# Peptides against a protein of PDB entry 7Q4I: the designs that were tried, part 112

Target 1, 281 residues: chain A of PDB entry 7Q4I
Amino acid sequence: HENSTIAERLYSEVRVLCWIMTNPSNHQKKARHVKRTWGKRCNKLIFMSSAKDDELDAVALPVGEGRNNLWGKTKEAYKYIYEHHINDADWFLKADDDTYTIVENMRYMLYPYSPETPVYFGCKFKPYVKQGYMSGGAGYVLSREAVRRFVVEALPNPKLCKSDNSGAEDVEIGKCLQNVNVLAGDSRDSNGRGRFFPFVPEHHLIPSHTDKKFWYWQYIFYKTDEGLDCCSDNAISFHYVSPNQMYVLDYLIYHLRPYGIINTPDALPNKLAVGELMPEI

## One batch from the design tools (peptide; made by RFdiffusion4, then SolubleMPNN)

Design b2_p18_6_s1 (from b2_p18_6, 12 letters changed)
Fold by OpenDDE base, seed 2:
Structure b2_p18_6_s1 (fold): chain B 281 residues (1-281), chain A 18 residues (1-18)
Amino acid sequence: as target 1 above (281 residues)
Amino acid sequence: SEEDKDFEKLREELKKLL
């Protein structure tokens, strides 16, 4: 028997709308597997595409397909969310169709924050944006106020937000959010371990003799260790997760249990005031 | 994006290291 009482509480108190970046060619290949695994744990799940798919609950955004249109798709996705779904959730997660997310761990991280605080979380990168920006592949989550500011204040102003659909999606939203004073939060746990990961668990957990010149080490905003110390016990996301790996992760995280080991959750932190952030570690 | 290419290169490099 599993006690899910606190997870059920957080499901109600920390409502998350997940939108998945996808395209028509990936509806069946990738996106449907998100819907069948971790996406079912979102309070609301929407697939943002260029074509409608009633089986997937995909929305046809008025954008073209291709890598050069990802920024355009993100802008239209958040416009759509703001118009139709801004009150359906407190937090709004962007993920790719090959991102895996432990939504309960995200709710735990978000619990102390007010959704009226202009903040967003993810894997923070340091280049291009002064406060940093969140890696697109790891997924990033905006507060309701962050979505409001992005859509209402940033998007209509070409000086604050790029009007063209070209550019790195995650960098461009990061610039826009900074320009409307949405804070790039710290998603690390109390031990300083990351929660959002732009790669598969294997790439983070296994110390790679990777050249320290590898771009990732230059991009990461916070210093991270390799191996088991790389990752929070409450990790939230991984990227480049194949459809098959999503089912494996679902099994390992939610079904496989070591007999005789009972995990007692930590106490929830105190709620923060509007505009307040957790102390930096 | 250039970052996507970098991630693909990373994935290829990491696959070689693993």
Scores: peptide ipSAE 0.017, ipTM 0.563, DockQ to the pose 0.244
Fold by OpenDDE base, seed 4:
Structure b2_p18_6_s1 (fold): chain B 281 residues (1-281), chain A 18 residues (1-18)
Amino acid sequence: as target 1 above (281 residues)
Amino acid sequence: SEEDKDFEKLREELKKLL
């Protein structure tokens, strides 16, 4: 028997809409497995596609398919959310159809923040954007105010936000958000450990003699250690997770328990005022 | 993407270490 009282409280107090970036070719191959695993723990789950799928609850956005249209799809997805769902949640997560998310850990991170604070969180990268931007693959979460500013203030202004659909979607949204004073938050835990990961757990947890020339080490905004110190005990997301691995992760995280070990949750932090951020670690 | 290629390279390198 599990005590879920705190998780249930956070489910009510920290409402998350998850939108999943997908395409028609991945509805059955990938997206349905998100719906059957971690996506069911979102307060609202929407799949953003170019074709409607009533079984999946997929929305047909007015965009083409292909990697060069991801920025266009992101813009239309947030426009759709703002028009139809802005009051259905407090926080708005973008994830890919091969991203796995521990939504309870995300609610724990977000709990102290006001959704009226213009802030967003994810795996912060340092290039191209002065304050940094959040990696697209790791998933990133916007406050309600951040979504409002993005859709109402940034998107209509070509000087603030790129009007064409080309470019890296995560970089382009990062530029737009910076231009409307949405803050790139620090998602690390109190020990300085990351919570959003652009790779599978194996790639972060296992110390690799990776070439120091690997792009990731040049892109990370905060210095990260390899091995067990890479990752928070309250990690939120991993990328490049296969459909089968999603079910394995669901089993390991929510079902498998070591006998005689009971985890006691940490006390919730104090809530911050509107516009207040936790100090960077 | 260039990112995907780098990920595949990393995965191959990690598999050699395991």
Scores: peptide ipSAE 0.016, ipTM 0.516, DockQ to the pose 0.137; fails the geometry check
Fold by OpenDDE base, seed 5:
Structure b2_p18_6_s1 (fold): chain B 281 residues (1-281), chain A 18 residues (1-18)
Amino acid sequence: as target 1 above (281 residues)
Amino acid sequence: SEEDKDFEKLREELKKLL
């Protein structure tokens, strides 16, 4: 028996629409496994593709496939969300079809924030954007107000947002959001540990797994440690998670329990006013 | 890892598009 009372409360109070970046070749290979695992814990789940798939709940966006069109796809995805789903959620998560997300941990992080605060969260990178931008692979979550500003204020203005579909998707949305005063939030926990990760757990948990010259160490906005101190106990996302690993993670996180150990959740923090952020760590 | 290499490759490709 498990007590999910707090998780159920947060499911109602912190509504999350998850949109998954996918393509027709990945509908069966990857996307359906998101739907069968962590995606079922979103309040709304939509797969953004170039082809419709009624079994998957995939939307055909008016974009071509390929890495050069990811920015175009992101713009069309958020336009679609704004037009059809802006009131269906408070927060809007972008993830890839190989991202795994612990949605309850994301709700916990988001709980104190108003969805009317122009803010977004993810794995913050420092290059190209002054305030930083969120890594595309780790997934990133926009408040309802952030989506509104992106679609209504940024996208229609070529001076604020790139009109072409080319460019690094995560960098381009980061530029657009900065230009409309959407804040790049700090997703770290109270111990300064990260919650969104652009790699699998193994790559973060094992010390010295990567060379010190690896680009990631130059890109991270906040200094992070390796090993068990790399990651929050309330981690939210990992990237490059295979379909099989999604089921393993679902089992380990939601089913496997050490007998006789009871986890008591921390108290919820106080809610913030509109425009207020958590104190810097 | 192979995954790190793939991600690095992707980042390098995307940088060329900026």
Scores: peptide ipSAE 0.015, ipTM 0.488, DockQ to the pose 0.080
Fold by OpenDDE base, seed 1:
Structure b2_p18_6_s1 (fold): chain B 281 residues (1-281), chain A 18 residues (1-18)
Amino acid sequence: as target 1 above (281 residues)
Amino acid sequence: SEEDKDFEKLREELKKLL
């Protein structure tokens, strides 16, 4: 028997709308498996596409397909959310159709923050944006106020936000958010361990898997130790997760239990005031 | 540490599963 009382409390108090970046060719191949696994733990789940799919709950955004349109799709997705869903949640997660997310761990991270605080979280990268930006593949989550500022203040102003649909999606939203004073938060746990990961668990958990010359080590905003201390026990996301791996992860995280081991959750931190952030470690 | 060994074992198992 599982005691889910605190998870149920966080489900009600930390409402998350998850929007999934997808395309019509991936509806059946990838997006459907998100819906059948971790996506079911979101308070609201929407698939953002170029074609409608009633089985998936996919929205047809007025954008073309291809990597050159990802920024355009992100802008239209957040416009759609602001127009139709801004009150359906407190936090708004972008993920890819090959991102796996432990939504309960995200709620735990977000719990102390006000959704009226202009903040967003993810795997923070240091290039191109002074405060950093969040990796697109790891997924990133905006507060309700961050979405408001993005859609109402940034998007209408070409000086604040790129009007064309070209560019790296994660960098461009990072620039726009910085320009409207949305803060790039620290998603690390109390031990300084990361929670959002732009690769599969294997690539982060295994030391020396990547050459020190690998771009990732130049991009990470916070210094992370290699090996065991790379990853929080409350990790939130992984990228490049295949459909089969999503079911494996769902089984391992939510179904497989070591008999006789009972985890007592840590106490929830105090709630922060509007505009207040947890201290960076 | 013994904890490090357990985590290393976990990594190896995850590598096989993922």
Scores: peptide ipSAE 0.019, ipTM 0.467, DockQ to the pose 0.026

Design b2_p18_6_s2 (from b2_p18_6, 8 letters changed)
Fold by OpenDDE base, seed 5:
Structure b2_p18_6_s2 (fold): chain B 281 residues (1-281), chain A 18 residues (1-18)
Amino acid sequence: as target 1 above (281 residues)
Amino acid sequence: SKEDEDFEKILKETKEYL
């Protein structure tokens, strides 16, 4: 009794490869729950690990485990994608094994953009990178051209991209992408509300008497408010989502309905030319 | 690196805050 015609259209026209950052200790604990929930809505789903897992569809990248190797894993993941999967999608999402993503909302955001535009989206942070960088935990999505530039132009050049595997992976990819003129896009909706979130919904939605000294408020690129105005009605991602919460979110978003309330989707925006971005809000 | 230390601090603070 659900009309998914527009979602099906976008599934075809805005193809997304999702790669999940994981490790062997999290294959069963976390990653499989991504596969059983939101990951099934990607056009292609790949788990990037240090060990192969045929049940999960995990790839063994030639990297060590641990947070000090996340940048190395990110580089190898995108190299793998470029070599094997660059034509399997238009957009390439990085997410963690505790990130929940509403892929349909991401397709809606991406629809006007050309995959040949060198752009990427996520939760934009302002430190370290002039144009900003996207939070690793919230997940970030690269256009096909952004992946090409990253792998072909940035990675081979130590002046453009860090050659060792140390560093904050999200900062380092942000530096590399800036150095090859990949634009850090604005993922906010028309009301200026964010779509990618580095925390759970509860943390963003509930105004907390949090200390204004909390790092997040210093790191966010765009000023945001707490409460219901924190988040787009078309929010894309949340981080620190437990395996159980993934199933709860899957139920709430895709199954639970208030009887008699019909959501009519907004019209799709006009497609942009190659290199064109949406106007700033 | 300073950035690595900052990242670890961010992660620690995030975990403590959540």
Scores: peptide ipSAE 0.029, ipTM 0.675, DockQ to the pose 0.682; fails the geometry check
Fold by OpenDDE base, seed 2:
Structure b2_p18_6_s2 (fold): chain B 281 residues (1-281), chain A 18 residues (1-18)
Amino acid sequence: as target 1 above (281 residues)
Amino acid sequence: SKEDEDFEKILKETKEYL
């Protein structure tokens, strides 16, 4: 027997639209496995592609395919969301078709924040953008107000947002969001542990010989450790998760239980006012 | 994303780092 009362409450109070970055070649190979696993826990799930797929619920955005078009796809995805879905959710998650997300943990992180606060969360990187930007692969979540500002204020202004479709999509959206005063939030838990991860759990959990030359250590905005202390007990996302690993993670997280261990959830924090952020750790 | 653009490099570097 499982008590999901708090999770059900958060499902209703912290509505999340998840959009998945994909392409036609990955609809069957990757995207459908997102739909069959963690994507079913979103309030709304949309696959953003260059071709329509009615089985997947994929949208054909007016963009070309290829790595150089990811920024174009991100812009068109959020334009599409704003036009058709801005009231369908409070928060809007971008994820890749090989990102795995524990949506309940994301709702828990987002609960205190107003969706009218111009804020977004993810794995914060420090280069290129003064306030930082969120890793594209780890996934990032915008408030409703952040989406509004991005689409209405940033995108129409070439001085605020890159008009071309080239560039690293996560860096470019980070620049645009900064330029319209959308805050790059702190997604760490109360112990200072990260929640969004640009690699698989194994790459974060296994202590390695610390090569400080590895780019990740130069990019991460907040100091992080390896091993079990790398990751929040309420971690939200991992990247480079294969389709098969998504099913494994679904089983491990939602089905496998150690007998006799009862997890009591922490109390929900107080809700913040519009524009207010959680105190820095 | 950086991960998408440098995927093969990232995988190689990660493998070497671990």
Scores: peptide ipSAE 0.179, ipTM 0.742, DockQ to the pose 0.266
Fold by OpenDDE base, seed 1:
Structure b2_p18_6_s2 (fold): chain B 281 residues (1-281), chain A 18 residues (1-18)
Amino acid sequence: as target 1 above (281 residues)
Amino acid sequence: SKEDEDFEKILKETKEYL
């Protein structure tokens, strides 16, 4: 007896292409479980690999495997998207094959923004990039204009974007995007709670899980709390989610209901003009 | 990513709470 009218509206108005970073060894182990869970809620789902897999809808990018090639794979993935899929969506999410994403919550966050605004969202980190960069593991989403600027303006210019395939992919794309004036948006909700998370829910929800010396507290761009107040009620992503946990999360989020509790969604905000951002909190 | 550098540590910490 669910009323999905608003979710269906957002599915049509906030079109999301999700591309999943994977490799041939993970097609069966991880990627297929993304496809069977949260990935089915994307408007378009593509797995970016080094080998084609027709069952998965995996694309063979012209890159090698290994962590030292992730930046190369990210560049080729966005080139592929720009060439073949730039009009298939308004927003373009990168996620790992162990990232879980609540796509409806992402659409809600993105709704006020124009896809022609040069902006991207994720878990913002403060080192290396002046405006910050988005955590690779938490996943990050580019507007259509951000993809255009990245592929057309940044990638061809070695002064703007690293031409080799080495380096941390999230830092490198963050540098490239900054250099073409793509803005690192604020993904926090109206209460200042985060939506993109680079770890499993337990690491954020359990107080004192990490010591104050843990690098995360030095990397996070915005102040964040531990415990139940760590995370938006409309959280978007978690990282290091096992294949089994993806099915558990799918059940808990989309099937399990506490009887007699009806959530009324907040009203949608006003749409922003091209180039306009929501005020940071 | 920075997270990937500490992946094994993160997994170990996660297991303590599962």
Scores: peptide ipSAE 0.180, ipTM 0.749, DockQ to the pose 0.161
Fold by OpenDDE base, seed 3:
Structure b2_p18_6_s2 (fold): chain B 281 residues (1-281), chain A 18 residues (1-18)
Amino acid sequence: as target 1 above (281 residues)
Amino acid sequence: SKEDEDFEKILKETKEYL
């Protein structure tokens, strides 16, 4: 009873490779549930680990495990993608094994942009990097040109990109990308609502009497409100999503329908020239 | 580093918020 013609068109025209940050201890506990839910909607899905897993389709990167090695794993993941998969997609998403992504909404956001534009998107934070950087937990997506610049121009140069594996991976990639003129895009919708979220839907949708001192309010690049106006109708990602909640979200988004309500998608915007960005809101 | 400490603080505060 559903018409997926536009989604199928975007699947072909806006090709997304999703790589999932994971480790051997989480292959069965978390990563396989990504593969069984939203990861099925990527054009290519790869799990980046320290051990190979043929059932999962996990790659063993030459890195250690632990939080202090996440930056090292991110560097090796993008090296691997550039060497083996740079032409398999137009856009390259990093997500955690507890990130949930609505890939169709990401394709909609990315549609007007050229993959040859040096740009990346996510939940933009303002500290440490002048143009901002994208939150690691919310996931971030690089254009093909951004991946090329990161791997070919930034990584080989210690002046442009940190050579050791320490530091916050999202901050470090943000510094590297800025140093090679990859632009930190605005992922907000036409109403100024966010699309990438570093927490679960519940925490964004419910006005919590969050202490105004909570770090998130100091880190967000764009002013955002809590409550029903927090989130785009075309939201892309949420973080800290348990394996069970991934199946719940899959059911709610793709299966559960209110009888008698038909959603008509908005018209696609015009495509931008190479190097052109959407106007900031 | 200061950045590592800030990152660990972010993670801690995030866990407490969840």
Scores: peptide ipSAE 0.029, ipTM 0.673, DockQ to the pose 0.775

Design b2_p18_6_s3 (from b2_p18_6, 5 letters changed)
Fold by OpenDDE base, seed 1:
Structure b2_p18_6_s3 (fold): chain B 281 residues (1-281), chain A 18 residues (1-18)
Amino acid sequence: as target 1 above (281 residues)
Amino acid sequence: SKEDEDFEKVLKQTKELL
């Protein structure tokens, strides 16, 4: 038997709405596997699509499908959340239907922060946005105040937020959020290790002779190492996770245990005031 | 996303390392 008392406390105190970017062709192929794995650990789980699916809990947003409409879908998803669900959670995670998320680790990262602080977290990239922006594939989480500012202050103003549906959704939301003073937080742990990852675990964990010219090393906002030091022991997300790999990860993380090893969780940090961030490392 | 543009390249590199 496991003692989940702290995880249960965080489930109540750090409420997370997860919205999954998907499309009708992926409802059965991908999205349902999110629902059956990590998505069940969200306080609320919504699939944002172009077609309704009552079995999946998918919402039909008033947008077209295709890669060129991802920004449009993101805007409509957050509008829908603001209109219907802004009080259902404290934090609002975007993930793809091939993103895997350890929600407990995200709650741990978010615990000290006020949801009234205009902040968001993810895998921070440095190009295009001065403060950085969060990788779309790694998933990113907005505070309730960040969602409010995005929907109420940014989206209605074409000078602050791109009105058309074109562009990279992660860059465009990053620009919009910066323009309304939503802070791009540091998601690294106390050892400076990343928590949100735009690739599968193996791509981060395997020391690669990757050419230092690989775009990722030029895009990452914070310096990171390869190998075991790449990733926090409290990592939050990985991208390009196949449906089958989601079940494997669910088993490895939540069921497989090395007999005789008991991990004692670190003490929860002190809560921050509204507008306060953790010191940068 | 940027990672989607280079996904095939990442996969190829990973396979070469394994």
Scores: peptide ipSAE 0.190, ipTM 0.767, DockQ to the pose 0.152
Fold by OpenDDE base, seed 5:
Structure b2_p18_6_s3 (fold): chain B 281 residues (1-281), chain A 18 residues (1-18)
Amino acid sequence: as target 1 above (281 residues)
Amino acid sequence: SKEDEDFEKVLKQTKELL
């Protein structure tokens, strides 16, 4: 039998609303598999779409479909969350319908932070935004205060936040959040290893397979190594995960056990004050 | 996102790595 006592505690103390970026064509193909795997470990799970689906729990946002509307969908998703769900969670994760998330590892990372701290986490990229922005595909998580500032302070002001629906959604939210003093946090573990990943595990774990000219190495905010040192033992997310691989990952992470190996979790860190961040590594 | 722009390249590279 597993001892889930600390995971159950964190489920109660670090409440996460997960919203999934999807579209009607992906409800059955992708989004349903999120709901059947890692999405069930969120405190609240909502699918943000252009069409309602009661079986999926999909919301029809007042936006068109297509890549050019992702920023519009992100704005409307957070408006919807703020209006209906701002008190249902402490933290608000955006993920794609092909992102896989280990929610327990995210709760562990978030535990020391106050949800009243204006902060967000993800895979930090350095271009376009001075403090960096979080990769859209790896998923990113906002504190409750970050959501409040985004919706109430940034979105209504065209000087702070782009009013049209065009642009890269991850860059545009990163600009908006910076303009309202929401901090781009460091999601790395105590060994300096990343937790949010914009690709599948295989692409990060296998060294020397990407040309040094590959854009990712120019975009990452923090220097990272390839191989086993690429990734935290408490990794949070991977992107481009197929529906079948979601079930494989769910089995490998939550069911498959090497007999006689017991993992003892590290002690929880001390909680930070409102506005305080973990020291940079 | 930047990932979406290079999605086909990422998938190709990933398949070549496997």
Scores: peptide ipSAE 0.184, ipTM 0.764, DockQ to the pose 0.168
Fold by OpenDDE base, seed 3:
Structure b2_p18_6_s3 (fold): chain B 281 residues (1-281), chain A 18 residues (1-18)
Amino acid sequence: as target 1 above (281 residues)
Amino acid sequence: SKEDEDFEKVLKQTKELL
């Protein structure tokens, strides 16, 4: 038997809208697999694209495709959310179509916070933005108030938020949010371990996987170690997760139990007599 | 993102460790 009572409570009390950054060429290749795995655990799931897809529930934003348009797509995505969905959730997660998220662990992290607090969480990087910014690949989550400030106060003002669509989307939103006093939160657990990760689990868990000169060690806002102590027991996200790896992670994490799901073991079977086999099912 | 710039290097290192 499974006891999910606390997870169900958090699903109701910590409502999360997940929007997925994608493009038409990735609807079937990547985005569909998000929908079939971790995306089903969001309170609302929307795919932000340049073309509509009714099977996927994808929105056609008025933006071009390509890496140079990611900032433009992020701005239009949050405008769309604010206009149509601002009351449908308390928290608003951006993820890529190759990000995997344990939504229950995110709800656990967010539970103490008011959605009216101007705050956002993710994997915090230190360059370019004084308070830091959240890695785009690891995914980042805004409070409802943070979304309001971004869309209503920052975006309309070219002095507060970049008006063109060029630049790194995660850096640019980080600048905009800082300029409207949205706080870059600390997503680490009580032991100081990270929860949002810009790479796959293997890249964080394997010691000496990266050179000490690897840019990541210069970018991380909070000092972290590699190996088993790198990651929270309640880790939230990983990036560069292939479609096949999403199904593997979806099985492994929920078999191993996410936060708020307690597995009650079945009763032990009756002892068999000497030479007796279990009946065939 | 910054991750995309060095992704090929990360993948190469991963393959060497596996």
Scores: peptide ipSAE 0.175, ipTM 0.752, DockQ to the pose 0.142
Fold by OpenDDE base, seed 4:
Structure b2_p18_6_s3 (fold): chain B 281 residues (1-281), chain A 18 residues (1-18)
Amino acid sequence: as target 1 above (281 residues)
Amino acid sequence: SKEDEDFEKVLKQTKELL
């Protein structure tokens, strides 16, 4: 028997709305597998598409499909969330339909923060945005105040936020959020290990003599090590996870247990004041 | 995203390292 008392407490105290970036061609191929795996652990789960799907709980946003429309879809998704769902959660996660998320680990990271603090978290990248921006594929989570500032203050102002739908979605939201003083948080654990990952676990965990010229090492905001020290024991997300791998990860994380090993959770940190961040590690 | 542009290269490099 598993004791879930702390996880149940965090489910109630750290409410997360997850919105999934998808399209009509991926509703059955990818998105439904998110709904059947990690998405069921969100307090609310919404699929953002160009077509409605009542079985999936997909919303038809007024946007075209294709990579060049991802920024347009992100803007419309957050407008929809602000209009209909801003009080349904404290935190608002964007993920792709091939992102896998351990929602309990995200709640643990978010627990000390006020949702009224203008902050967002993810895999922080260094280029284009002075404070950094969060990788789109790894997924990123906004506080309620960050969503408010994005939709009410940034989006209506072409000087603060790009009005057209072109550009890299993650870079463009990062620029908009910086322009309204939403802080790019540090998602690393107390040992300085990452929690949000833009690739599958094997790409991060396997010590690779990756060419130092590989773009990822130039893009990552915080210096990271390769191998087992790459990743927090409380890792939150991985990207490029196939539908089949989502079920494997669900089994490995939530069902498979080594007999005789008892995992005792760390004590919860103290809650921070509004506007306060954890010190950088 | 930047990772989407280079995903095929990442997969190739990872396979060469395994």
Scores: peptide ipSAE 0.193, ipTM 0.770, DockQ to the pose 0.157

